# Peptides against a protein of PDB entry 8YVU, part 53

Target 1, 39 residues: chain A of PDB entry 8YVU
Amino acid sequence: PQLCYILDAILFLYGIVLTLLYCRLKIQVRKAAITSYEK
Target 2, 160 residues: chain B of PDB entry 8YVU
Amino acid sequence: TWLTVLKKEQEFLGVTQILTAMICLCFGTVVCSVLDISHIEGDIFSSFKAGYPFWGAIFFSISGMLSIISERRNATYLVRGSLGANTASSIAGGTGITILIINLKKSLAYIHIHSCQKFFETKCFMASFSTEIVVMMLFLTILGLGSAVSLTICGAGEEL

## One batch from the design tools (peptide; aimed at target 1 A33, target 1 (a further copy) L25 A32)

Design b2_p24_7_s2 (made by RFdiffusion4, then SolubleMPNN; from b2_p24_7, 15 letters changed)
Fold by OpenDDE base, seed 3:
Structure b2_p24_7_s2 (fold): chain B 39 residues (1-39), chain C 160 residues (1-160), chain D 39 residues (1-39), chain A 24 residues (1-24)
Amino acid sequence: as target 1 above (39 residues)
Amino acid sequence: as target 2 above (160 residues)
Amino acid sequence: as target 1 above (39 residues)
Amino acid sequence: SLLLGLLTTLLLLELQKLVEELLR
């Protein structure tokens, strides 16, 4: 049972990190799309 | 192409593989240090008795290291070596998964047979603990296998 | 304890989905960069 | 244990570098 909660914490942290990375990447894609449209 | 993406992420996959291997090794060493598996009755820790956390971790670590080195040096001989190591690691991972599944089945069977309602009973606690560790190890092994297979596909693509 | 395992499964699934989305987004960024270089 | 801790730290540092490269 304690290991389950530890795993939950690790997975939760991983999810947060991935979400942040995804947001950053999404912003980059949007910037690239805007630059392509201006050309 | 998917191959191009995998090639660019080869270093990441290698690092992930090494990390997975290290975590598996850590779990193996901790379990072996805290628990005298040899004195535990039954096959609850069959995966540990087989030494999977150790040899599996070694294979994954070597595969990951070779993949990283191959990517950095971009030498043909290293690519072949990495491909071979990743293939071996993939086979080892598959074998490890099989062992872990067997161990999980035995652990679950033990819990059911003893009607482990009292988790504070030493045997039931050990079986539950083993089951939890085996599940974690299984998850890590699947991740390691996924990385090794991905690296193998990348290496095969470079040889074509 | 059962809730913990359910949470683990949900978080695991979320992690997989985010990883796939991140990979797709990364491919899009790379394609955009290549297209920009060819212009 | 100290060696394992050192190895873990090195792996974490490599992972951080990789994350930084992915974010660039």
Scores: peptide ipSAE 0.465, ipTM 0.789, DockQ to the pose 0.095
OpenDDE base, seeds 1, 2, 4, 5: peptide ipSAE 0.457, 0.521, 0.463, 0.462; ipTM 0.798, 0.806, 0.801, 0.788; seeds 1, 2, 4 fail the geometry check

Design b2_p24_7_s3 (made by RFdiffusion4, then SolubleMPNN; from b2_p24_7, 13 letters changed)
Fold by OpenDDE base, seed 4:
Structure b2_p24_7_s3 (fold): chain B 39 residues (1-39), chain C 160 residues (1-160), chain D 39 residues (1-39), chain A 24 residues (1-24)
Amino acid sequence: as target 1 above (39 residues)
Amino acid sequence: as target 2 above (160 residues)
Amino acid sequence: as target 1 above (39 residues)
Amino acid sequence: VLLLLILTTLLLKELQELVEEALR
């Protein structure tokens, strides 16, 4: 049970980090797309 | 440029908020259907007794809906209306998250008070179940908070 | 305990999906960067 | 990239519709 909760916490943290990274990457893709459109 | 990005993110965040609200509502409904919270001794499910999953889900749903409606109204004449809707959505989301956090804190405090050494006792099982539900609600609340904050940033960006 | 395991499964699935999305997005960013470098 | 963006937008729209249907 304690291991399950620890796993939940780790997975949750991982999910948050991945979401943030995904958002950052999405912003980068959008910036790259804009830069390519301006050229 | 930035506004277009923010608009797309806002739509995504609105959808995420609605989804989070729906998940929270589903969990609340399941808990209410499976457990007679009124019959459970103690305040283990005090957050559920307060109807937190329901009203929290409603607040998040309203916030998400307002955000989506605001984004769908791309008409130039509706720019002010869109801004107003986004602002209202952000406020609603923030309020919902705040209430969720308060209820989660209350639930967590209750679980800590009923911390059981013997896992196999019915009370300990209920406390563990309550803890699990609170953790799930906390997760949903954090997701809701993230969406609301993002919507707020998007709304603030539109005001600039 | 069963709910904890269910939560773990959901979080794990979410993490996998996010990882896949992140990888796809990262590949897109790399492709965009390569395309911008070739121009 | 544009195609992927369009696809992402379409997916988001579908998700939004699903959420709207679920809320109705």
Scores: peptide ipSAE 0.492, ipTM 0.821, DockQ to the pose 0.043
OpenDDE base, seeds 1, 2, 3, 5: peptide ipSAE 0.562, 0.541, 0.495, 0.487; ipTM 0.828, 0.823, 0.806, 0.806; seeds 1, 2, 3, 5 fail the geometry check

Design b2_p24_7_s4 (made by RFdiffusion4, then SolubleMPNN; from b2_p24_7, 15 letters changed; failed a check: too like the target's own chain)
Amino acid sequence: ILLLGILTTLLLAELEKLVREALE

Design b2_p24_8 (made by RFdiffusion4; failed a check: a stray cysteine)
Pose (drawn by RFdiffusion4):
Structure b2_p24_8 (pose): chain A 39 residues (1-39), chain B 160 residues (1-160), chain C 29 residues (1-29), chain P 24 residues (1-24)
Amino acid sequence: as target 1 above (39 residues)
Amino acid sequence: as target 2 above (160 residues)
Amino acid sequence: CYILDAILFLYGIVLTLLYCRLKIQVRKA
Amino acid sequence: ILFLYFIVLTLLYCRLKIQVRKAA
């Protein structure tokens, strides 16, 4: 009954999860590009 | 096989360490700049008053930088410094967790007894705001400490 | 406030959809 | 801060899409 930031609290978790998943995907793709471009 | 998986997966831990260090500064500067932290009737601030946002800000940052640079450049003396910075960050997070827990204990002791019936917007909006902020910081610090301890136990993997 | 929260509430949907698309594309690669 | 995250995520997505395209 006192909404706004209570619903906005899970959105920070959503931001953290996405901003870590993108970093993990970028590092993984960079490693895959390095391993595939060597030969 | 745990050691190999932890070794090959290393610099993301540094990414989440530096993300914690970077996001800790914004909260710490905004909270310590918007209003004085020594004239609170309920003395709600028991973590920002102890320097915790500025106690592990350029502390997690250096451990994240060392961990990121470790795989980028395999320097002779950088490997030794990375383990020390990881274990010092583990100790700093251990202290931060308990100080943040006693901050939650005091904030709940303030809002619990006759200070404000039901939710906020009666007399102590700052008390609920500080409680929510500290809970978010505690969760983020747990996330950061778990990766710091995982990197600390992955980095040695050998005698000395 | 509430509407401001709603405007950034669907940005996560599209961001995750593009993230899944990138994942499937890289899997194909 | 949350809005800044979404900006940073958009930049990371664009940079990663270009990198995947060049690598393909």

Design b2_p24_8_s1 (made by RFdiffusion4, then SolubleMPNN; from b2_p24_8, 8 letters changed; failed a check: too like the target's own chain)
Amino acid sequence: LLLLFGLVLTLLYDELKIQVRKAL

Design b2_p24_8_s2 (made by RFdiffusion4, then SolubleMPNN; from b2_p24_8, 9 letters changed; failed a check: too like the target's own chain)
Amino acid sequence: LLLLFGIVLTLLYKELQEQVRKAL

Design b2_p24_8_s3 (made by RFdiffusion4, then SolubleMPNN; from b2_p24_8, 9 letters changed; failed a check: too like the target's own chain)
Amino acid sequence: LLLLFGLVLTLLYKELEIQVRKAL

Design b2_p24_8_s4 (made by RFdiffusion4, then SolubleMPNN; from b2_p24_8, 7 letters changed; failed a check: too like the target's own chain)
Amino acid sequence: LLLLFGIVLTLLYKELKIQVRKAL

## One batch from the design tools (peptide; aimed at target 2 F129)

Design b2_p25_1 (made by RFdiffusion4)
Pose (drawn by RFdiffusion4):
Structure b2_p25_1 (pose): chain A 39 residues (1-39), chain B 160 residues (1-160), chain C 29 residues (1-29), chain P 25 residues (1-25)
Amino acid sequence: as target 1 above (39 residues)
Amino acid sequence: as target 2 above (160 residues)
Amino acid sequence: CYILDAILFLYGIVLTLLYCRLKIQVRKA
Amino acid sequence: TYLLVAAIVFLVAVIALFFYYFFSH
């Protein structure tokens, strides 16, 4: 009954999860590009 | 096979360490700049007053920078410094967790007994704001400490 | 406030959809 | 890279909404 930031609290977790998943995907793709471009 | 997986997956732990260090500065500067932290009737601030946002800000940052540079450049003396910075960051997070837990204990002791019936917006909005902020910091610090301890136990993997 | 939260509430849906698309594309690669 | 920058902007907007709600009271 006192909403706004209570619903906004889980959005910070949503932001953290996405901003870590994109970092992991970028590092993984960079490693895969390095391993595939060597030969 | 846990050592190989932890070794090959290393610099993302430094990414989340430096994300914790970067996001700790913003909270710390905004909270310590918007209003004085020594004239609170409920003395709610028991973590920002102890320097915790500025105690592990350029502390986690150096451990994340060393861990990122370690796979980028395999320096002779950088490997030794990375383990020390990881274990010092583990100790700093261990302390931060307990100080943040006693901050939650005091904030709940303030809001629990006759200070404000039901939710906020009666007399102490700042008490609920500080409680939510310190809960978000505690969760983010748990996330960061778990990765710092994982990197500390992955880095040695050998005698000395 | 509430509507401001709603405007950034769907940004996550599109961001996760493009993230899944990138995943499937990289899997194909 | 551009999607990562968009995810960071989203996280900054969520954080800024906490402080805007504090200044609104």

Design b2_p25_1_s1 (made by RFdiffusion4, then SolubleMPNN; from b2_p25_1, 15 letters changed)
Fold by OpenDDE base, seed 3:
Structure b2_p25_1_s1 (fold): chain B 39 residues (1-39), chain C 160 residues (1-160), chain D 39 residues (1-39), chain A 25 residues (1-25)
Amino acid sequence: as target 1 above (39 residues)
Amino acid sequence: as target 2 above (160 residues)
Amino acid sequence: as target 1 above (39 residues)
Amino acid sequence: DELLELALLYLLLVLSLFFLLFLSN
């Protein structure tokens, strides 16, 4: 049971990190799209 | 101002409310499908017996949908409708929180009285399961209530 | 305690979905970068 | 798309609070 909670914490942290990375990439895509449109 | 922030996030709040409702409905259906609540001794599932996951989900879903539609169409009658629906959802959420707290107290009391050291015993397992599910539902209900109240404030601000 | 294992499954599934979305977004970023370079 | 990002952030926040509640018990 205790190991399950530890696994939950690890998976949760992983989810947060992935979400942040996803947001960063999405912002980069948007910036690239805007730059391409202005040209 | 807080009002301007809420107006910008109105659609998001509506979607959040719908999602919260759907999650609550899913939990309700799963519990009702897997467990025969009527045959479980004690009142550890009192919130489910009251049908809160179902009617609460309906209220939150309706209020969220109306909020989204009101924002998109920007019609006065829709704003009033959304305000009314969100008010109703806020009342439902408050009632739901009360029911869930009562259920949580009963579940915790049951665990304490029976000295549930053996987790694998059916009664203790069910009480523990109820406690975990009720806590989760309580959290979701608080989030739903927060979104409904926020939408209500936004709607009231638009009428002024 | 046993419900923790169910939560682990949900978090694991969430992590997989986010990973797939991240991969797709990364491909989009690469495509956008190539398009901007050609201009 | 922005709404999806915000929804994900909110979901993560909800999950975080949920985990904290379970860890506290």
Scores: peptide ipSAE 0.451, ipTM 0.771, DockQ to the pose 0.106
OpenDDE base, seeds 1, 2, 4, 5: peptide ipSAE 0.447, 0.450, 0.459, 0.433; ipTM 0.770, 0.771, 0.782, 0.760; seeds 1, 2, 4, 5 fail the geometry check

Design b2_p25_1_s2 (made by RFdiffusion4, then SolubleMPNN; from b2_p25_1, 15 letters changed)
Fold by OpenDDE base, seed 4:
Structure b2_p25_1_s2 (fold): chain B 39 residues (1-39), chain C 160 residues (1-160), chain D 39 residues (1-39), chain A 25 residues (1-25)
Amino acid sequence: as target 1 above (39 residues)
Amino acid sequence: as target 2 above (160 residues)
Amino acid sequence: as target 1 above (39 residues)
Amino acid sequence: DKLLDLALLFLLLVFNRFFLLFLSN
């Protein structure tokens, strides 16, 4: 059971990191799109 | 435009809600196929015996569909109609969450009353399994509610 | 405990899918940035 | 659209974590 919880914690952390990275990437794409539209 | 982004987000939220409902339905079907709940003694699976996963999933699916339809038909239907549909979807999601929380509490209470120290006991195992499934369904329902509420807020923002 | 492992497997698969999607999005952002630089 | 899918996936992961927390109780 302890190993299961550790794996879950790792997966959870990984998910959070991926979400943050994805959000940052999305913001970058949006900013790039806005900048391209203004040019 | 911001409106285009919002519309895309609404559609995504609606799709998420439908997907959540479908996943809940799938879980319900899998549980019913793997476990003969009818022969399980006790109230551990009372929610499943009542067919909650099925009707709950259907209800949530209808809510999601209404949200998607509301978003897609914003051009044809009055903004008020869209807001109404999204609100109904949010209420449906909230009701689902409430039911799932009640079921979860019941399952947890059962585990505590029977002092399930031995996880491998059949009854305790089933109770734990039921709790896990209910929690999964609860989470899915929360996600669906979140999408529905977001859609409602977006619709309300369009009316202002 | 066995159910925990099933959940871990699902989370793992999800993590893989997210990683792939993130990579694809990152590539798209890079391509968009290159295109914007050439304009 | 893919970003939304990723967000949904993340939400599912969070859900799974929450589920596990409830199972631990």
Scores: peptide ipSAE 0.556, ipTM 0.840, DockQ to the pose 0.237; fails the geometry check
OpenDDE base, seeds 1, 2, 3, 5: peptide ipSAE 0.548, 0.541, 0.527, 0.548; ipTM 0.831, 0.827, 0.826, 0.828; seeds 1, 2, 3, 5 fail the geometry check

Design b2_p25_1_s3 (made by RFdiffusion4, then SolubleMPNN; from b2_p25_1, 15 letters changed)
Fold by OpenDDE base, seed 3:
Structure b2_p25_1_s3 (fold): chain B 39 residues (1-39), chain C 160 residues (1-160), chain D 39 residues (1-39), chain A 25 residues (1-25)
Amino acid sequence: as target 1 above (39 residues)
Amino acid sequence: as target 2 above (160 residues)
Amino acid sequence: as target 1 above (39 residues)
Amino acid sequence: DELLDLALLFLLLVLQLFFLLFQKN
């Protein structure tokens, strides 16, 4: 049961990191799309 | 062919081996820092007492790094070095699996003997915690061994 | 204790979904970069 | 970039296996 809570903390941290990376990647895709439209 | 697939995934296998080693090292360090293994009755942490998380992690890390460097530089001497390191890591992984299985058996036996119905007892909690960590380390070691063996086969194929 | 395992399952599912979305987004960025290089 | 995607996929697979094992125990 205590290990379950530790696993929850690790999975939660992983989810936050992935969310941040996804947001950064989404911004990059938008920038690439704008650059493609200007050409 | 399986060899061509392994060659394409060689860098990935090396990175996987390094990551596995780092995770094992982290678990070993955390357990040794939080728990005084020397004061725990029984051999429920026999794998940690043997220092496997440390020396095993070192072997896997060296093997993974050498594999990545060998692939990037394409030098014959580095390929042979990587092959040797991966072979050593494979042997270390096999030994580690054996130690972890023995530790797991001792932990399970301890839980059975003490009839750990009350989870709040410190001894039962430690035995359960040891069992869970040992299982995690066993899976990581199997993954590391698989990576090392795959890299060894790939390296041997390049020498032929 | 049961709540802990349920939370683990939810966080795990969330991690899988985010990883799939991240991979799809990464492929899109890569395709956009290739198209930009060919022009 | 492809290596990172493959690494993430592998990590998720490992986490799934661990989660299944801990749920069974």
Scores: peptide ipSAE 0.483, ipTM 0.786, DockQ to the pose 0.108
OpenDDE base, seeds 1, 2, 4, 5: peptide ipSAE 0.488, 0.489, 0.498, 0.484; ipTM 0.792, 0.791, 0.797, 0.787; seeds 1, 2, 4, 5 fail the geometry check

Design b2_p25_1_s4 (made by RFdiffusion4, then SolubleMPNN; from b2_p25_1, 14 letters changed)
Fold by OpenDDE base, seed 4:
Structure b2_p25_1_s4 (fold): chain B 39 residues (1-39), chain C 160 residues (1-160), chain D 39 residues (1-39), chain A 25 residues (1-25)
Amino acid sequence: as target 1 above (39 residues)
Amino acid sequence: as target 2 above (160 residues)
Amino acid sequence: as target 1 above (39 residues)
Amino acid sequence: DELLELAILFLLEVFNNFFLLFLSN
């Protein structure tokens, strides 16, 4: 049971980190697309 | 000003409201499909028995859609309609929060009274499950209410 | 406790989906970077 | 579509925060 809660915490943290990374990556893709359009 | 910020985020708030509504509806349908709430002893699922996930989701969805449409078309009649819908959604959200809080209190009280040391017991499990679901629904409702209120304020500001 | 395991399953699925999406975005960023370098 | 994605991400973040809060209780 305690292991389950620990796993939840780890998975949750992983989800948050992935979400942040996804957002950053998406912003980068958009910036790259804008730069490509201006050229 | 803060009103200007809200106006810029109006579409985002509307989308958030719709998504919140959809999630609430999904939770409601899943719970109703998996559990026969009518046969569950106690009032641990009182919010679901009241049908809040369904009507609340409808109100939030309508409000969000109207807000988005109003923003896109920039028509006065749509703005008024959105304001009305958002107001109704805010009221619905407030009512939903109240129901959910009551349900949460009942669930927690049940757990406390029965000294649910053994979480694997059916009643204790259902109470804990209800608590978790109600907390999630409460959070979603708060988010929906926040978006609806923000949209209402934004719409009211446009009317002035 | 049983809900904890269900939550673990949901979080796990979420993590997988996010990972796949992140990989897709990463590939897109790489492609965009290559295209920008060739111009 | 971009706004929808942002909204989804926001909801996920909020949900995650809520989950953390739930775990802390």
Scores: peptide ipSAE 0.532, ipTM 0.819, DockQ to the pose 0.078; fails the geometry check
OpenDDE base, seeds 1, 2, 3, 5: peptide ipSAE 0.531, 0.531, 0.531, 0.529; ipTM 0.820, 0.820, 0.820, 0.817; seeds 1, 2, 3, 5 fail the geometry check

Design b2_p25_2 (made by RFdiffusion4; failed a check: a stray cysteine)
Pose (drawn by RFdiffusion4):
Structure b2_p25_2 (pose): chain A 39 residues (1-39), chain B 160 residues (1-160), chain C 29 residues (1-29), chain P 25 residues (1-25)
Amino acid sequence: as target 1 above (39 residues)
Amino acid sequence: as target 2 above (160 residues)
Amino acid sequence: CYILDAILFLYGIVLTLLYCRLKIQVRKA
Amino acid sequence: SPQLCYILDAILFLYGIVLTLLYCR
């Protein structure tokens, strides 16, 4: 009954999860590109 | 086979360490700049007053930088410094967790007894704001400490 | 406030859709 | 009191910029 930031609290978790998943994907793709471009 | 997986997966832990260090500065500067932290009737601030946002800001940052540079550049003396920075960050996080827990204990002791019936927007909006902020910081610090301890245990993997 | 929260509430849907598309594309690669 | 809520929304809004940059990269 006192909404806004209570619903906005889970959005911060959503932001943290996405900003870590993108970093993990970028590092993984960079490693895969390095391993595939050597030969 | 845990050691190999932890070794090959290393620099993402430095990414989440430096994300924690970077996001700790923004909260700490905004909270310590918007209003004085020594004239609170409920003395709600028990973590920002102890320097915790500025106690592990350029502390987690240096551990994350060392961990990121470790796989980028295999320096002779950088491997030794990375383990020390990881274990010091683990100790700093261990202290931060307990100080943040006693900050939650005091904030709940303030809001709990006749200070404000039901939710906020009566007389102590700042108390609920500080409680939510500290809860978010505690969760983020748990996330950062789990990765710091995982990197500390992964880094040795050998005698000395 | 509430509407401001709603405007950034669907940004996550599109961001996760593009993230899944990138994942499937990289899996094909 | 709504000003502190706006500051929190500004921090969340900055995450959107950082995610868009990481996606474009």

Design b2_p25_2_s1 (made by RFdiffusion4, then SolubleMPNN; from b2_p25_2, 16 letters changed; failed a check: too like the target's own chain)
Amino acid sequence: QLLFLLLLDALLLLFGILLDQLLRE

Design b2_p25_2_s2 (made by RFdiffusion4, then SolubleMPNN; from b2_p25_2, 15 letters changed; failed a check: too like the target's own chain)
Amino acid sequence: QLELLLQLLALLFLFGILLDKLLKE

Design b2_p25_2_s3 (made by RFdiffusion4, then SolubleMPNN; from b2_p25_2, 18 letters changed)
Fold by OpenDDE base, seed 2:
Structure b2_p25_2_s3 (fold): chain B 39 residues (1-39), chain C 160 residues (1-160), chain D 39 residues (1-39), chain A 25 residues (1-25)
Amino acid sequence: as target 1 above (39 residues)
Amino acid sequence: as target 2 above (160 residues)
Amino acid sequence: as target 1 above (39 residues)
Amino acid sequence: NLQFLLLLLAFLLSLGVLLDKLLAE
């Protein structure tokens, strides 16, 4: 049971980090698309 | 400035708020489907009896949606609407936290009174389950409140 | 403790989905960078 | 209780679809 809670914490942290990375990457894709459109 | 950072993250905060709301609704639906809260003795599920997962989730969802729409359309009327919705969601979140803390206290007291050493006892299991759900909901509500407050500050900064 | 296992399953699934989305987005960023370099 | 559950499920599905559209844009 204690291992389960630790796993929850790790997975939760991983989810947050991945969400942030996904958002950053999405912004980069959008910036790249805008730059490509201006060329 | 910190306001500029908040403005850039406004959509993310809105999405987080909606996600928090959906998770709260999911927990509410699961609890209502598995347990008949009306037949549970005591106030172990007082937050659920009050319908907090439902109305709280609605407020957070509306606030998050309005925040996203406001950011995308960049219209003055939407900014005001988002500010109002975020303020309402912040109040709702604060109220929800209070209700959840009270529920948590009651659940912990129940566990203590009944000396719940055996997890497989029905009463102790229900109390423990309630405590776990309430703690998770409390954490989600704190996250939702944080997002709503951040969005409120961002919206207020745009109106100034 | 049982709720912890359910939460683990949900978080695990969410992590997998996010990882797949992140990988797809990363590939898109790389393709955009290559296209920008060829111009 | 079943009707309420179905309504809640429909609402959750609608929110999920809306969220997907918002995130895709």
Scores: peptide ipSAE 0.519, ipTM 0.811, DockQ to the pose 0.148
OpenDDE base, seeds 1, 3, 4, 5: peptide ipSAE 0.514, 0.517, 0.555, 0.508; ipTM 0.822, 0.806, 0.843, 0.799; seed 4 fails the geometry check

Design b2_p25_2_s4 (made by RFdiffusion4, then SolubleMPNN; from b2_p25_2, 16 letters changed)
Fold by OpenDDE base, seed 1:
Structure b2_p25_2_s4 (fold): chain B 39 residues (1-39), chain C 160 residues (1-160), chain D 39 residues (1-39), chain A 25 residues (1-25)
Amino acid sequence: as target 1 above (39 residues)
Amino acid sequence: as target 2 above (160 residues)
Amino acid sequence: as target 1 above (39 residues)
Amino acid sequence: SLAFLLLLDELLLLFGILLDSLLKE
């Protein structure tokens, strides 16, 4: 049972970090698309 | 740069806030429907007794909706309204976190006092279940607060 | 305890989906960078 | 428990649809 709660915390943190990274990557893709259009 | 990023993600944050609110409301409703909290000894469900899942969900839902509407209409008056709502939601979220932490401490203390070696005892099961639900609600409240704060910062940046 | 395991499963699935989306997005960024270099 | 899981599934689906809509704009 304690291992389950620890796993939940780790997975939750992982989910938050991945969401932030995904948002950052999406912004980079958008910036790259804009720069390609201006050329 | 950070403000620009927050502005672009404002709708997403608003949706996330609404979703968090709905999940909190659902958890509150399920717990209240399945468990007769009034007959449960102790303060294991103190957050539910305080009605946090209800009023917290309402605040987060209103904040999220206002944020989405503000972004879509791009009107100055809506921005101010959204900022106010997000600020209120941030305060509500902070209060909710405090209540949930207190509830969690009480639940853990209850588990420790009763030395729940027998997992199948009804009291120990209820305390463990309460602890699990409170932890889940705490995580959701933290997410909601994060979204509300982000939206507040975004709104403040637009007024500037 | 059962709820903890269910939550773990949901969070795990969410993490996998986000990882796949992140990988796809990363590949798109790389492709966009390559196409910008060839122009 | 099943009803809760179904509700959670619906909420996740709605969230996914909303995310998709936001990504397409």
Scores: peptide ipSAE 0.512, ipTM 0.808, DockQ to the pose 0.187
OpenDDE base, seeds 2, 3, 4, 5: peptide ipSAE 0.511, 0.526, 0.496, 0.518; ipTM 0.810, 0.819, 0.805, 0.813; seeds 2, 3, 4, 5 fail the geometry check

